# Peptides against a protein of PDB entry 1MQS: the designs that were tried, part 54

Target 1, 223 residues: chain A of PDB entry 1MQS
Amino acid sequence: ILKMLFLNKDLNNNDNITTITDDIFNQQEIIWKVLILDIKSTATISSVLRVNDLLKAGITVHSLIKQDRSPLPDVPAIYFVSPTKENIDIIVNDLKSDKYSEFYINFTSSLPRNLLEDLAQQVSITGKSDKIKQVYDQYLDFIVTEPELFSLEISNAYLTLNDPKTTEEEITGLCANIADGLFNTVLTINSIPIIRAAKGGPAEIIAEKLGTKLRDFVINTNS

## One batch from the design tools (peptide; made by RFdiffusion4, then SolubleMPNN)

Design b2_p15_2_s1 (from b2_p15_2, 11 letters changed)
Fold by OpenDDE base, seed 2:
Parts: structure tokens; sequence; C-alpha cells
Structure b2_p15_2_s1 (fold): chain B 223 residues (1-223), chain A 15 residues (1-15)
């Protein structure tokens, strides 16, 4: 998160958030930015950072992507939003309207290829691709609740997984979503986990999916 | 590499 707020510059992750923000604040000229969020990313940010941390990161204003926002054509914007068609369209519209000087786009999770292609196509049509400075998948689709506990904040997950009326397809889909969230968490923590799950239920399915994703990732990063 | 991915993104926007 802090890396994103500092335009994805390299940060030493071993320091306390407060120490990192203080050190960066003291060492570098603050680039003032606007932070554009959605409901989900707002929860993520709020779970990790305080208002003062945002200020130290040079965030002057934060707003919801769906809110009416005043143009700040001389101010760079950081988008930290869900990878949805709706959000992409809004970003492109903001680009078309010259709402900000520069666009640093950070998706909370992996951007599907079709949406990436759509974004690229729309941006190309605007002729303003030079304003798009960064596009990242941040893999921050989780909430920090406690130092050793993370939540994906998936509504009714327990109910859905334990309702006998839930279809196998629904369970499989939900398990995939959970595995994706956990994968994002693992990537953020930058450690290979030992996966433990109860046998004979959704937890096992999730564990298997997560294991596969991690294996595939390791193979792809080493190639 | 992650950089290759980023470069790929960049290339997509330069079309």
Amino acid sequence: as target 1 above (223 residues)
Amino acid sequence: SYQDILDKYKNLFTL
C-alpha cells in the first residue's frame, strides 16, 4: 500500500508503517496526489493506514471513484480500485476530461486480460496514453483485521458454503474467489505459507486451488 | 518477470 502511495517506488518493508512514512516524508519532496478509491479499497486502506499516513504519503484528497470529483488537471491521481469494467470506464472518462495530470492505476486484484485489452483500447482511442504512468495489479484484495489475521470480507461466505441448498457450482466459484484472495495475501506477505485445511469440505478445495496458484506462480516467475 | 509484464502493459498503451 505505501509503495503504491509513493508511486510504486521501492520501499523497505521491514520497517513499521509509521517509520516508513516518517523516513520518506523527511527524505523526499512530497508529490501531492489525489487518491481515488472504491468502497472495497476504502476498507482495505482504512484497515492498514491512518489518515495521517495518507497525508505523509502526499495524499491531499481521497474520493470515491463514483463520486463527482472536481478536476485537478495539475495534480497526479492514484487510482486504487477494483478491476471492473465500470471502474475502467470511469478512469477512461476521467482521462478524456483531463481530470488529472497523470494517472497511476492500481487494481486491488488481478485485472483480467479482457479488461486490460479494453482499457488499452479505450486509452489508445483517447490519444492520451502518455498520461497513464502506471498500471498495476496490487493484489490487495484483503482486510487486515489483526497482525496475524486477514479477512477477505466476502459477504455471507460461511452461510453460502454451509447451506445445503448451495449448488456445487456456487461452492466452486466461491472457493475460487477465496483462493484468489488468499493468493493475493500471500503475494503481499512475500512468504510461502504452509497451507492447512480441514478435510472433506470447502476448505480443502480452497487449499488445493491456492496451492495450484502458488505453484504456477513460482514456475512462471522462475522462467 | 514482473517487469516484463509491466513492459507488456506499457506496450499495450503505446498502440
Scores: peptide ipSAE 0.013, ipTM 0.505, DockQ to the pose 0.084
Fold by OpenDDE base, seed 3:
Structure b2_p15_2_s1 (fold): chain B 223 residues (1-223), chain A 15 residues (1-15)
Amino acid sequence: as target 1 above (223 residues)
Amino acid sequence: SYQDILDKYKNLFTL
Protein backbone atom coordinates (compact mmCIF):
# COMPACT_ATOMS: atom_id res chain seq x y z
CA ILE B 1 0.00 0.00 0.00
CA LEU B 2 2.75 2.50 0.88
CA LYS B 3 4.57 1.63 -2.32
CA MET B 4 1.43 2.55 -4.25
CA LEU B 5 1.03 5.86 -2.42
CA PHE B 6 4.61 6.75 -3.31
CA LEU B 7 3.98 5.98 -6.99
CA ASN B 8 5.33 2.43 -6.69
CA LYS B 9 8.82 3.41 -5.56
CA ASP B 10 10.84 0.76 -3.78
CA LEU B 11 10.44 0.99 -0.02
CA ASN B 12 12.25 -0.82 2.76
CA ASN B 13 9.68 -3.28 4.11
CA ASN B 14 11.48 -3.57 7.45
CA ASP B 15 10.77 0.01 8.48
CA ASN B 16 7.71 1.17 10.37
CA ILE B 17 5.11 3.07 8.31
CA THR B 18 5.75 6.18 10.41
CA THR B 19 9.50 6.03 9.84
CA ILE B 20 9.06 5.59 6.09
CA THR B 21 6.62 8.50 5.80
CA ASP B 22 8.80 10.75 7.95
CA ASP B 23 11.93 9.95 5.96
CA ILE B 24 10.21 10.61 2.64
CA PHE B 25 8.61 13.78 3.96
CA ASN B 26 12.01 15.10 5.01
CA GLN B 27 14.09 13.97 2.03
CA GLN B 28 11.90 14.75 -0.97
CA GLU B 29 9.57 17.45 -2.13
CA ILE B 30 6.05 16.25 -1.41
CA ILE B 31 4.04 15.57 -4.53
CA TRP B 32 0.43 16.25 -3.64
CA LYS B 33 -1.98 13.69 -5.09
CA VAL B 34 -5.63 12.70 -5.12
CA LEU B 35 -6.53 9.17 -4.03
CA ILE B 36 -9.52 7.56 -5.75
CA LEU B 37 -11.01 4.53 -3.96
CA ASP B 38 -13.99 2.21 -4.05
CA ILE B 39 -15.84 0.67 -1.10
CA LYS B 40 -13.54 -2.36 -0.90
CA SER B 41 -10.28 -0.45 -1.17
CA THR B 42 -11.51 2.12 1.37
CA ALA B 43 -11.84 -0.67 3.90
CA THR B 44 -8.35 -1.93 3.03
CA ILE B 45 -6.71 1.49 3.33
CA SER B 46 -8.55 2.30 6.56
CA SER B 47 -7.36 -0.93 8.16
CA VAL B 48 -3.67 -0.21 7.49
CA LEU B 49 -3.21 3.56 7.33
CA ARG B 50 -4.15 6.51 9.48
CA VAL B 51 -5.28 9.85 8.09
CA ASN B 52 -1.92 11.31 9.08
CA ASP B 53 -0.13 8.59 7.10
CA LEU B 54 -2.08 9.57 3.98
CA LEU B 55 -1.19 13.22 4.47
CA LYS B 56 2.49 12.36 4.89
CA ALA B 57 2.27 10.35 1.68
CA GLY B 58 1.04 13.50 -0.07
CA ILE B 59 -2.62 12.54 -0.31
CA THR B 60 -4.56 15.80 -0.07
CA VAL B 61 -7.98 14.45 -1.00
CA HIS B 62 -9.49 11.00 -1.14
CA SER B 63 -12.80 10.23 -2.85
CA LEU B 64 -14.93 7.33 -3.98
CA ILE B 65 -14.71 6.56 -7.69
CA LYS B 66 -18.51 6.65 -8.06
CA GLN B 67 -18.84 10.04 -6.37
CA ASP B 68 -19.04 13.26 -8.30
CA ARG B 69 -15.56 14.70 -8.10
CA SER B 70 -14.38 18.18 -8.98
CA PRO B 71 -11.72 18.44 -11.66
CA LEU B 72 -8.16 19.01 -10.44
CA PRO B 73 -6.34 19.25 -13.77
CA ASP B 74 -2.99 20.16 -12.19
CA VAL B 75 -3.01 17.32 -9.64
CA PRO B 76 -1.95 13.70 -10.25
CA ALA B 77 -4.39 10.97 -9.23
CA ILE B 78 -3.83 7.52 -7.77
CA TYR B 79 -6.61 5.04 -8.41
CA PHE B 80 -6.83 2.04 -6.08
CA VAL B 81 -9.99 0.26 -7.20
CA SER B 82 -11.47 -3.13 -8.11
CA PRO B 83 -10.79 -4.39 -11.65
CA THR B 84 -14.32 -3.98 -13.05
CA LYS B 85 -15.71 -2.76 -16.37
CA GLU B 86 -17.57 -0.02 -14.50
CA ASN B 87 -14.42 1.32 -12.84
CA ILE B 88 -12.49 1.18 -16.12
CA ASP B 89 -15.23 3.18 -17.86
CA ILE B 90 -15.16 5.79 -15.08
CA ILE B 91 -11.36 6.09 -15.27
CA VAL B 92 -11.57 6.54 -19.04
CA ASN B 93 -14.28 9.19 -18.61
CA ASP B 94 -12.07 10.98 -16.08
CA LEU B 95 -9.25 10.82 -18.63
CA LYS B 96 -11.50 12.22 -21.39
CA SER B 97 -12.57 15.11 -19.17
CA ASP B 98 -8.97 15.94 -18.17
CA LYS B 99 -10.02 15.56 -14.54
CA TYR B 100 -6.42 15.12 -13.34
CA SER B 101 -2.91 15.80 -14.67
CA GLU B 102 -1.66 12.21 -14.46
CA PHE B 103 -3.23 8.81 -13.79
CA TYR B 104 -1.61 6.11 -11.66
CA ILE B 105 -3.92 3.09 -11.77
CA ASN B 106 -3.66 0.29 -9.19
CA PHE B 107 -6.18 -2.53 -9.26
CA THR B 108 -6.96 -4.24 -5.93
CA SER B 109 -6.87 -7.69 -7.54
CA SER B 110 -5.90 -9.34 -10.82
CA LEU B 111 -7.00 -7.46 -13.91
CA PRO B 112 -8.48 -9.94 -16.40
CA ARG B 113 -6.88 -9.82 -19.82
CA ASN B 114 -10.15 -8.86 -21.51
CA LEU B 115 -10.48 -5.83 -19.23
CA LEU B 116 -6.85 -4.85 -19.83
CA GLU B 117 -7.52 -4.97 -23.57
CA ASP B 118 -10.70 -2.92 -23.09
CA LEU B 119 -8.82 -0.32 -21.04
CA ALA B 120 -6.05 -0.12 -23.63
CA GLN B 121 -8.53 0.24 -26.48
CA GLN B 122 -10.56 2.96 -24.79
CA VAL B 123 -7.45 4.90 -23.75
CA SER B 124 -6.08 4.64 -27.28
CA ILE B 125 -9.29 6.14 -28.70
CA THR B 126 -9.02 9.16 -26.38
CA GLY B 127 -5.57 10.07 -27.71
CA LYS B 128 -4.54 10.79 -24.09
CA SER B 129 -2.51 7.67 -23.32
CA ASP B 130 0.39 9.91 -22.26
CA LYS B 131 -1.53 10.79 -19.09
CA ILE B 132 -1.62 7.15 -17.98
CA LYS B 133 1.66 6.84 -16.12
CA GLN B 134 1.20 3.47 -14.42
CA VAL B 135 -1.10 0.46 -14.43
CA TYR B 136 -0.70 -2.20 -11.72
CA ASP B 137 -2.58 -5.14 -10.32
CA GLN B 138 -1.67 -7.63 -7.59
CA TYR B 139 0.36 -9.68 -10.10
CA LEU B 140 1.87 -6.81 -12.08
CA ASP B 141 5.24 -5.84 -10.65
CA PHE B 142 5.86 -3.67 -13.68
CA ILE B 143 4.97 -0.14 -14.62
CA VAL B 144 2.95 0.05 -17.78
CA THR B 145 4.25 3.37 -19.00
CA GLU B 146 2.65 5.51 -21.71
CA PRO B 147 4.40 3.90 -24.68
CA GLU B 148 3.52 0.44 -23.37
CA LEU B 149 -0.21 1.09 -23.17
CA PHE B 150 -1.36 0.61 -26.75
CA SER B 151 -3.70 -1.57 -28.76
CA LEU B 152 -2.64 -3.72 -31.68
CA GLU B 153 -6.31 -3.70 -32.73
CA ILE B 154 -6.39 -7.49 -33.06
CA SER B 155 -10.00 -8.61 -32.86
CA ASN B 156 -10.87 -11.44 -30.46
CA ALA B 157 -7.27 -12.03 -29.42
CA TYR B 158 -8.27 -12.99 -25.88
CA LEU B 159 -10.96 -15.42 -27.06
CA THR B 160 -8.66 -17.05 -29.59
CA LEU B 161 -5.86 -17.56 -27.06
CA ASN B 162 -8.15 -18.95 -24.34
CA ASP B 163 -10.67 -21.00 -26.33
CA PRO B 164 -9.92 -24.72 -25.90
CA LYS B 165 -11.12 -25.25 -29.47
CA THR B 166 -8.35 -23.09 -30.87
CA THR B 167 -5.66 -25.13 -32.60
CA GLU B 168 -1.96 -24.86 -31.82
CA GLU B 169 -1.46 -23.57 -35.34
CA GLU B 170 -4.00 -20.78 -34.82
CA ILE B 171 -2.36 -19.81 -31.53
CA THR B 172 1.07 -19.78 -33.14
CA GLY B 173 -0.24 -17.66 -36.00
CA LEU B 174 -1.85 -15.15 -33.67
CA CYS B 175 1.28 -14.99 -31.52
CA ALA B 176 3.29 -14.25 -34.64
CA ASN B 177 0.92 -11.40 -35.55
CA ILE B 178 1.19 -9.97 -32.04
CA ALA B 179 4.98 -10.24 -32.16
CA ASP B 180 4.99 -8.41 -35.51
CA GLY B 181 2.86 -5.63 -34.05
CA LEU B 182 5.13 -5.32 -31.04
CA PHE B 183 8.19 -5.31 -33.27
CA ASN B 184 6.77 -2.46 -35.33
CA THR B 185 6.04 -0.57 -32.12
CA VAL B 186 9.64 -1.05 -30.95
CA LEU B 187 10.90 0.34 -34.24
CA THR B 188 8.58 3.33 -33.91
CA ILE B 189 9.79 4.25 -30.41
CA ASN B 190 13.43 3.71 -31.47
CA SER B 191 14.35 1.82 -28.30
CA ILE B 192 15.13 -1.82 -27.57
CA PRO B 193 12.77 -3.01 -24.85
CA ILE B 194 13.37 -5.61 -22.19
CA ILE B 195 10.87 -8.40 -22.80
CA ARG B 196 9.11 -10.10 -19.88
CA ALA B 197 6.39 -12.72 -20.28
CA ALA B 198 4.62 -15.32 -18.19
CA LYS B 199 5.98 -18.83 -18.59
CA GLY B 200 3.95 -21.67 -20.06
CA GLY B 201 1.49 -19.65 -22.15
CA PRO B 202 1.00 -17.52 -25.26
CA ALA B 203 3.00 -14.70 -23.68
CA GLU B 204 6.14 -16.84 -23.70
CA ILE B 205 5.61 -17.72 -27.36
CA ILE B 206 5.18 -14.04 -28.22
CA ALA B 207 8.27 -13.08 -26.22
CA GLU B 208 10.41 -15.68 -27.97
CA LYS B 209 9.19 -14.60 -31.41
CA LEU B 210 9.74 -10.93 -30.63
CA GLY B 211 13.18 -11.64 -29.19
CA THR B 212 14.17 -13.46 -32.36
CA LYS B 213 12.96 -10.57 -34.53
CA LEU B 214 14.86 -8.05 -32.44
CA ARG B 215 18.06 -10.09 -32.55
CA ASP B 216 17.81 -10.48 -36.29
CA PHE B 217 17.17 -6.78 -36.71
CA VAL B 218 20.15 -5.76 -34.57
CA ILE B 219 22.43 -8.15 -36.44
CA ASN B 220 21.24 -6.87 -39.80
CA THR B 221 21.55 -3.21 -38.80
CA ASN B 222 25.10 -3.64 -37.48
CA SER B 223 25.97 -5.49 -40.33
CA SER A 1 22.69 -7.60 -21.99
CA TYR A 2 20.39 -9.21 -24.54
CA GLN A 3 19.56 -11.80 -21.91
CA ASP A 4 18.39 -9.07 -19.53
CA ILE A 5 16.14 -7.75 -22.28
CA LEU A 6 14.67 -11.19 -22.90
CA ASP A 7 14.09 -11.70 -19.20
CA LYS A 8 12.30 -8.37 -18.90
CA TYR A 9 9.89 -9.16 -21.74
CA LYS A 10 9.23 -12.67 -20.44
CA ASN A 11 8.07 -11.27 -17.13
CA LEU A 12 5.88 -8.52 -18.65
CA PHE A 13 3.58 -10.96 -20.44
CA THR A 14 3.34 -13.33 -17.46
CA LEU A 15 0.05 -11.64 -16.60
Scores: peptide ipSAE 0.007, ipTM 0.363, DockQ to the pose 0.035; fails the geometry check
Fold by OpenDDE base, seed 1:
Structure b2_p15_2_s1 (fold): chain B 223 residues (1-223), chain A 15 residues (1-15)
Amino acid sequence: as target 1 above (223 residues)
Amino acid sequence: SYQDILDKYKNLFTL
């Protein structure tokens, strides 16, 4: 998160959030930025950072992507939003209207190829591709509730997984979504987990899917 | 690699 707020520059990860923000705030001219969020990313940011941390990171204003936002054509914008067609269309419209000086786009999870192609096509039509400085997938699709506890905040997950009326396809889909969220969490904390799950249920399915994703990632990162 | 994917994303907007 802090790396994103500092335009994905290399930060020394060994320091406490407070130390990093204080050091940057004291040593460099703060580039003031607008932070554009959605409902999901707002929860993520709020669980990890305080308002003062955002200010120290140079965030002058934060707003929801769907809100009416005043143009700030001389101010760079950081988008931290879900990878959806709707959000892409809004970003492109903001680009067309010259709403900000620069666009740093960070998706909360992996952007599907079809949506990336759509974004690229729409941006190319605007003739303003030079204003887009970064596009990243941040893998920050979780809420930190306690120092050793986090949540994916998936509504009714327990009910859906335990309802006898839920179809196998629905269970499989939900398990995949949970595994994706857990995978993103693992990548964010940069540690290899020991996975423990109850046997004979959705938890085992999720554990298996997560294990596969982690193995595939390790293979692909080392190749 | 994941980095290769990210680099592809960057390249789409630098051309």
Scores: peptide ipSAE 0.006, ipTM 0.359, DockQ to the pose 0.115
Fold by OpenDDE base, seed 5:
Structure b2_p15_2_s1 (fold): chain B 223 residues (1-223), chain A 15 residues (1-15)
Amino acid sequence: as target 1 above (223 residues)
Amino acid sequence: SYQDILDKYKNLFTL
């Protein structure tokens, strides 16, 4: 998250958030930026960063992507939003309207190819592709609630997985979604976890799916 | 690599 707020510049990863923000605040000229969020990313950011941390990162204002936002044509913008068609269209509209000086686009999770192609196509039509400085998948599709504890904020997941009326298809689908969220979390942490799951239940299904995703990712990244 | 993928994505915007 901090890396994103500092325009994805390399930061020393070993420092506490406070130390990083203080060091960067003291060492670098503050570039004031607008932070554009959606509801989901707002929750994510709020779970990890304090308002003061955002300020130290040079966030002058933060707004929801769906809100009517005033143009700040001289201010760079950081988008940290879900990879949806709607958000892409809004970003492109903001680009068309010269709402900000520069666009640093960060998606909370993996951007599907079709949406990437759509974004690229729309941006190309604007003739303003030079204003888009970055497009990243941040894989920050989780909320940190406690140290070493996070939530995917999937409503009624426990109930769904433990309700005997839930269909196998529903369980499988939910397990896939959970595995995707966990995968994104792992990528964010940038550490390969040891997966431990109870046998004979949804946890095992999730673990298997996650394991497969991680293996596939490792294979693809090492190739 | 993931970076290679990202780089490919970046190239899509320079169309």
Scores: peptide ipSAE 0.010, ipTM 0.440, DockQ to the pose 0.084

Design b2_p15_2_s2 (from b2_p15_2, 9 letters changed)
Fold by OpenDDE base, seed 5:
Structure b2_p15_2_s2 (fold): chain B 223 residues (1-223), chain A 15 residues (1-15)
Amino acid sequence: as target 1 above (223 residues)
Amino acid sequence: SYQDILNKYKNMFSL
């Protein structure tokens, strides 16, 4: 399982989109790739990158994971999708069908252990594990609206959390989702925040969940 | 930061 986890290479910090795309374009031979997205990751990427940026990055085609996609057996594929059973099954099916030459799998958020095990098991059965070049959690489960502003794009979150008719289960579930999104944001920024929340409400629940996730992550990364 | 996000994208697409 661990052999399937490949971290991205460290690149130079402090490059803007233009610099990044120019560096990719000018410093390296352009390897044309297919980008496979889902609805959520499409929104994420679209908020940050333009079509021209993708082209400069060597993305020849981008498609939705659930769409019918033509085989490109000589072209490497980058998956940037949600860590779901459905997406895993599709990726494995694509692997089985030799749809692409290489598979670089990037999940938008943390892949649960059970799903990682499932992925590993399914890949092992295919006998084509060598085509899996990378599996990585990118922690990009948010929309960047502005350089200093992001959104989790959770519909009616404020209304749900403040509606007295909302059930405890609904609040708890939503708080978990918010905490997950914030966690991914924090990991993307690579800075441990000071968490402050109002006591006695959903904010506290979110803060506690986020704090737990961060602590668990720090413990796991330092081990 | 926005820059960190960009760096991740760079890493993702630079194969």
Scores: peptide ipSAE 0.025, ipTM 0.566, DockQ to the pose 0.043; fails the geometry check
Fold by OpenDDE base, seed 1:
Structure b2_p15_2_s2 (fold): chain B 223 residues (1-223), chain A 15 residues (1-15)
Amino acid sequence: as target 1 above (223 residues)
Amino acid sequence: SYQDILNKYKNMFSL
C-alpha cells in the first residue's frame, strides 16, 4: 500500500509504517496526489492506514471512483480500484476529460487479459496514452482486523456455501474467488502458509485451489 | 503470467 501511495517507488520494507511515512514526509518534497478508490479498496486501505498516514504520503484528497469529482488537471491521480469494465470506462472518461495530470492505475487484484486489451484500446483512441504513467495489479483484496486475523469481506459466504440450494457451479465459483483472495493475501505477506482446512466441505476445495495457485506461482516465478 | 501482462501493456503504450 505504501509503495503504491509513493508511486510504486522502492521503499525499504523493514521500517514501521509510521517511520516510513515520517521519513518520507521529512526528507522529500511532498508531491500531492489524489487517491481514487472504490468501496472495496476503501475498506482495505482504511483497515491498514490512518488518515494521517495518507496525508503523510501526500494524499490531498481521496474520493470514490463513482463520485462526481472536480477536475484537478495539475494534480496526479492514483487509482486503486477493482479490475472491472465499469472502473476502466470511468478511468478512460477521466483521461478523456483531462481530469488529472497523470494517471497511476493500481488494480486491487489481477487484471484479466481481455480487460487489459480493452483499456489499451480505449486509451489508444484518446491519444492521451502519455498520461498513463503506471498500471499495476495489486494483491490487497483483504481487510486486516487484527494482527493475526484478516477478512476477505465476502458477503454471505458462509450462508452460500452451507445452503443446500446452492448449485455446484455457485460453490465452485465462490471457492475460486475465496482462493484468489487468499492467494493475494499470501503474496502480500510474502510468506508461505501452512494451510489448514476442515475436510469434506468447501474449505477443502478452497485449500486445494489455493495450493494449486501457490504451486503454479512458484513454478512461474522460478522460470 | 503477470509479467506477460505487464510486458504487453508496456508494449501497447510504449512505456
Scores: peptide ipSAE 0.007, ipTM 0.392, DockQ to the pose 0.106
Fold by OpenDDE base, seed 4:
Structure b2_p15_2_s2 (fold): chain B 223 residues (1-223), chain A 15 residues (1-15)
Amino acid sequence: as target 1 above (223 residues)
Amino acid sequence: SYQDILNKYKNMFSL
């Protein structure tokens, strides 16, 4: 997250958030920027950073992507939002309207190919591709609640998985979504975990799906 | 071009 706020510059991973922000604040001219979030990414950011940390990172204003935002044509913008068609369309509209000086786009998870193609196509039509400085998949689709504990913030996941009225298809779909979130978390930690799950329930389904994703990722990165 | 932009973004997402 801090790396994103500093325009994806290399940060020393061993430093406390406070130390990093203080060092950067003291050593470099602060580039003031706008942070654009959605509901999901707002929760993610709020779980990791304090308001003061955002200020130290040069975030002058933060807003929701769906809100009516005032144009700041001389200010760079960081988008940290879910990879959805709706968010892409809003970003492109903001680009068309010259709402900000520069666009640093960070998706909370992997952008599907079809949406990437859509983004590229729409941007090409605007003729303003030069304003898009970065596009990243941050894989920050989780909330840090406490040390060594995180949440995917999936509403009513426990209830859905334990309701006898829930269909097998719904369970399988939810397990896939959970596995995707866990996969993103693993990529963020940059360590291959040992997966342990209870047998005979949703946890096993999730573990299998996650294991497959990790194996596929390792194979694809080594090829 | 569309293809140039697509290639740029694909490269950005390459891990």
Scores: peptide ipSAE 0.029, ipTM 0.499, DockQ to the pose 0.331
Fold by OpenDDE base, seed 3:
Structure b2_p15_2_s2 (fold): chain B 223 residues (1-223), chain A 15 residues (1-15)
Amino acid sequence: as target 1 above (223 residues)
Amino acid sequence: SYQDILNKYKNMFSL
């Protein structure tokens, strides 16, 4: 939670929250931001953090996502909300209206792929993807920018990966195709990425395949 | 404990 409030910076201190917030407040320039919650996340935050902790973390205003909120176009916003279609639509509407300067989105649980795709599509349509600085959930950690937001246009990828009738061979084949597409993208960008993927699922398989391809490519180009 | 909850969330948000 503290990491989220400090825009997902690494916190290596095992000390009390108060000590951590004091140390950060004293060592770094405070960035004032808005915290947007839902009912569930409000309960979570209230159980862990004191009001003074939020202030020390630079939270100047906190509001519920479903409440009418005044625009603060010069202030960055942290969302900590449930991964629902409703919340995604509200975030996109806030983006469209330029309600805040920057958007740091943290979902309280895993964001389903269909909702991630919906979010990406809606954000793309707005032309304001550059304002989305971070998207986090239980398994995903990425920056959404226009140059980084793309589609491989693989039909039924979500259905194939989530259908219990899909064979291991089909999953492996699809993961290979995705890895190939990503590899081609990397070559086009002419930059070697740091790969991050959720563990225990197709994303890990894709990451491993892509990593292997990149390593092989680097070895072959340097030889 | 409060510390256990804090550690849980730290782990959840660990990069």
Scores: peptide ipSAE 0.018, ipTM 0.565, DockQ to the pose 0.038

Design b2_p15_2_s3 (from b2_p15_2, 8 letters changed)
Fold by OpenDDE base, seed 2:
Structure b2_p15_2_s3 (fold): chain B 223 residues (1-223), chain A 15 residues (1-15)
Amino acid sequence: as target 1 above (223 residues)
Amino acid sequence: SYEDILNKYKSMFSL
C-alpha cells in the first residue's frame, strides 16, 4: 500500500510505516496526489494507514470513485479500486475529461485480460494514453512511465550491483532476475530489441543473459 | 495505436 502511495517506488520493506513515511518525507520532495478509492479499498486503507500516513505520502484528498469529484488537472491521481467494468469506465471518463494530470491505476485484485483489453481500447480512443503512467494489480512487478521507459522495480538493484561487498554469486543472481524481467517485457511487446549495454559490468552480464534467452526463444519458435 | 497501448499494458502484467 505504501509503495502504491509513493507511485510504486522502491521502499525498504523492513521498516515500519512511520519510519518509511518519515524517511521519504525528509529525503524527497513530496508529490501531492489525489487518492481515489472504492468501498472495499477504503476499508483496506483504513485498516493499515492513519490519516497522518496519507498526508506524509502526499495524499491531499481522498475520494470515492463514484462520488462527484472536482477536476484537478494539474494533480496526479492514484486509483486504488476493484477491477470492474464500472470502475474502468469511470477512470476512462476521468481521463477524457482531463480530471487529473496523470493516472496511476492500482487494482485491488487481479485484473482480468478482458478488462485490460477493454481499458486499452477505450484509452486508445481518447488519444490520451500518455496520461496513464501505471497500471498495477497484485502480480505486477514493473511499471511503464512512458512508452520507451520502464522499471522492473527491483529494490536496491543499483546499490547491490555497485557495492564492492556484493558477492559474485549475488550479482549473477540479480542479473539473472533482471534478464528474466526484460525477457518477459520483450515478449509482451512482441518485438526483438537491439541490446546495448556498457561493457565490463553487470549490464554486460544482463545483456548476455537476455541475448541468450531471446536467441533460444527465436530458435524454439521457428522450429 | 490500440495495439501499442495494449502491448504497453500487457507488458505490465506479463512479469
Scores: peptide ipSAE 0.030, ipTM 0.602, DockQ to the pose 0.151; fails the geometry check
Fold by OpenDDE base, seed 3:
Structure b2_p15_2_s3 (fold): chain B 223 residues (1-223), chain A 15 residues (1-15)
Amino acid sequence: as target 1 above (223 residues)
Amino acid sequence: SYEDILNKYKSMFSL
């Protein structure tokens, strides 16, 4: 299931990273967080962000996932790591040990179904699934917490979107169905969300479709 | 792309 995050803040500004970080810093109370990386993601972050940008984003400490890390049970953690069995096992171990207060997991690339199932199974066994707030990959964003979790009841959506045999037409059709479901959800909530989606995948297609529907709706209701 | 990385960054820090 492709889920989009409905954020209260518009991040679509083509502004410089520094400007965006400054805006975030000025508009919201800074929540201090730990950033957990691997070797690959460290290189990625270092190529795009300055140290000062991380600080302004509320990152107090950054560490490698494989290194020994001190517990910070009152601090939320952001993981930005490769989707590997090893990293999943480490995250689950960190969860078991109550290493952090909350877990926001971002995979650097698509999470294979088998690894998603493994993660879900291991987390379920711990009984601490409530500490995992978000799980993201390149194509799928979803909130794991019950209050924010809903299903569009679209069968095999994940498989269809990740199967290389799926045609562009099938993907487009599925994205349209997802956008329709999200639109109906928005209408039920009676609030217009700010849409956020990963770029370069089905989530972007869904975001564009949903955005169009919402704009059309607003125009029609104000007429 | 740079834009993709920027979007990932925004996703991580928009808490």
Scores: peptide ipSAE 0.015, ipTM 0.512, DockQ to the pose 0.036; fails the geometry check
Fold by OpenDDE base, seed 5:
Structure b2_p15_2_s3 (fold): chain B 223 residues (1-223), chain A 15 residues (1-15)
Amino acid sequence: as target 1 above (223 residues)
Amino acid sequence: SYEDILNKYKSMFSL
């Protein structure tokens, strides 16, 4: 998150949030930025950072992506939003309208290939691709509630997975979503876990999906 | 081109 707020510059990740923000605030000229969030990313950031931390990171204004926002054509914008068609369309519209000087796009979870292609196509049509400075997947599809506890904020997940009336298709879909969230969490923590799950239920499905994602990631990053 | 932009964006992702 802090890396994102500093436009993905290399930061010493071994320092605590306060030390990082203080060091940067004292050593570097503050670039004032706008932070564009959605409901999910707002919850994520609020769980990790304080308003003062955002200010120290040079965030002068933060707004929801779906809200009407005043143009700040001389101010760079950081988008930290879910990878959805709707959000992509809004970002592209903001680009078209020259709402900000530069666009640093950070998706909260993995951007599907079809949406990446859509983004690229729409940006190509605008002729303003040079304003998009970064497009990253930040792997932050979770809420930190306690130092060693997090939530994926999936509503009724337990009920859905344990309801005998839930269809196999619904279970499979939900398990995929959970696995995606867990994968993003693992990447954020930068630690590969040993996965253990009970056999014969949704937990096993989730574990298998997560394991596959992690293996694929390790293979792809080492190649 | 569209393809150039697509490739650029693909390269920006950490995955």
Scores: peptide ipSAE 0.018, ipTM 0.527, DockQ to the pose 0.370
Fold by OpenDDE base, seed 4:
Structure b2_p15_2_s3 (fold): chain B 223 residues (1-223), chain A 15 residues (1-15)
Amino acid sequence: as target 1 above (223 residues)
Amino acid sequence: SYEDILNKYKSMFSL
């Protein structure tokens, strides 16, 4: 949650939310953001964070997605909402209306392929895809429209990782393949990356595997 | 294009 609030920037793993927020507050210029929630995510946020924590994270205002919200065209928005057709339509409408400067979309659970396709289609029609800076679910680490985006071109990776019928073995195998691809990419770029991944999902598995490979490589090359 | 955006999202989701 804190990573989301800080636009998925690396947070030092300090055990205390307050310490993390204080450290970030002291080290970086606060980017003020709007937080858009639904009923479910409101309950989640309220269970973990206090108003002061949100403020320290740069959340100037929070609103329900279904509520009438005033335009803040110069302010970036973080959506943390359920992956529903209704929410997608609202987000797209907000995009069309230039309600915010940037859109960081975080779904509370896995985004089904059909909804992803719907989102992509609707966004394409708006011509404002550049304003969507992030799209995350529990399995997605976002690729920013930054020049440094690349694809491993692994077919159906997202579907496999998000299909409830997929076995743990299949997930582990796919994560290993992805990690191998990333490792090869890193070697090609000749730069050791800082690895960041969402916790509790395939991304974490991939990050761990990649980290291990990189560490092993560095050890072996320095020996 | 729709395909470009879709591919971008797919790429995001594959990571």
Scores: peptide ipSAE 0.016, ipTM 0.522, DockQ to the pose 0.152; fails the geometry check

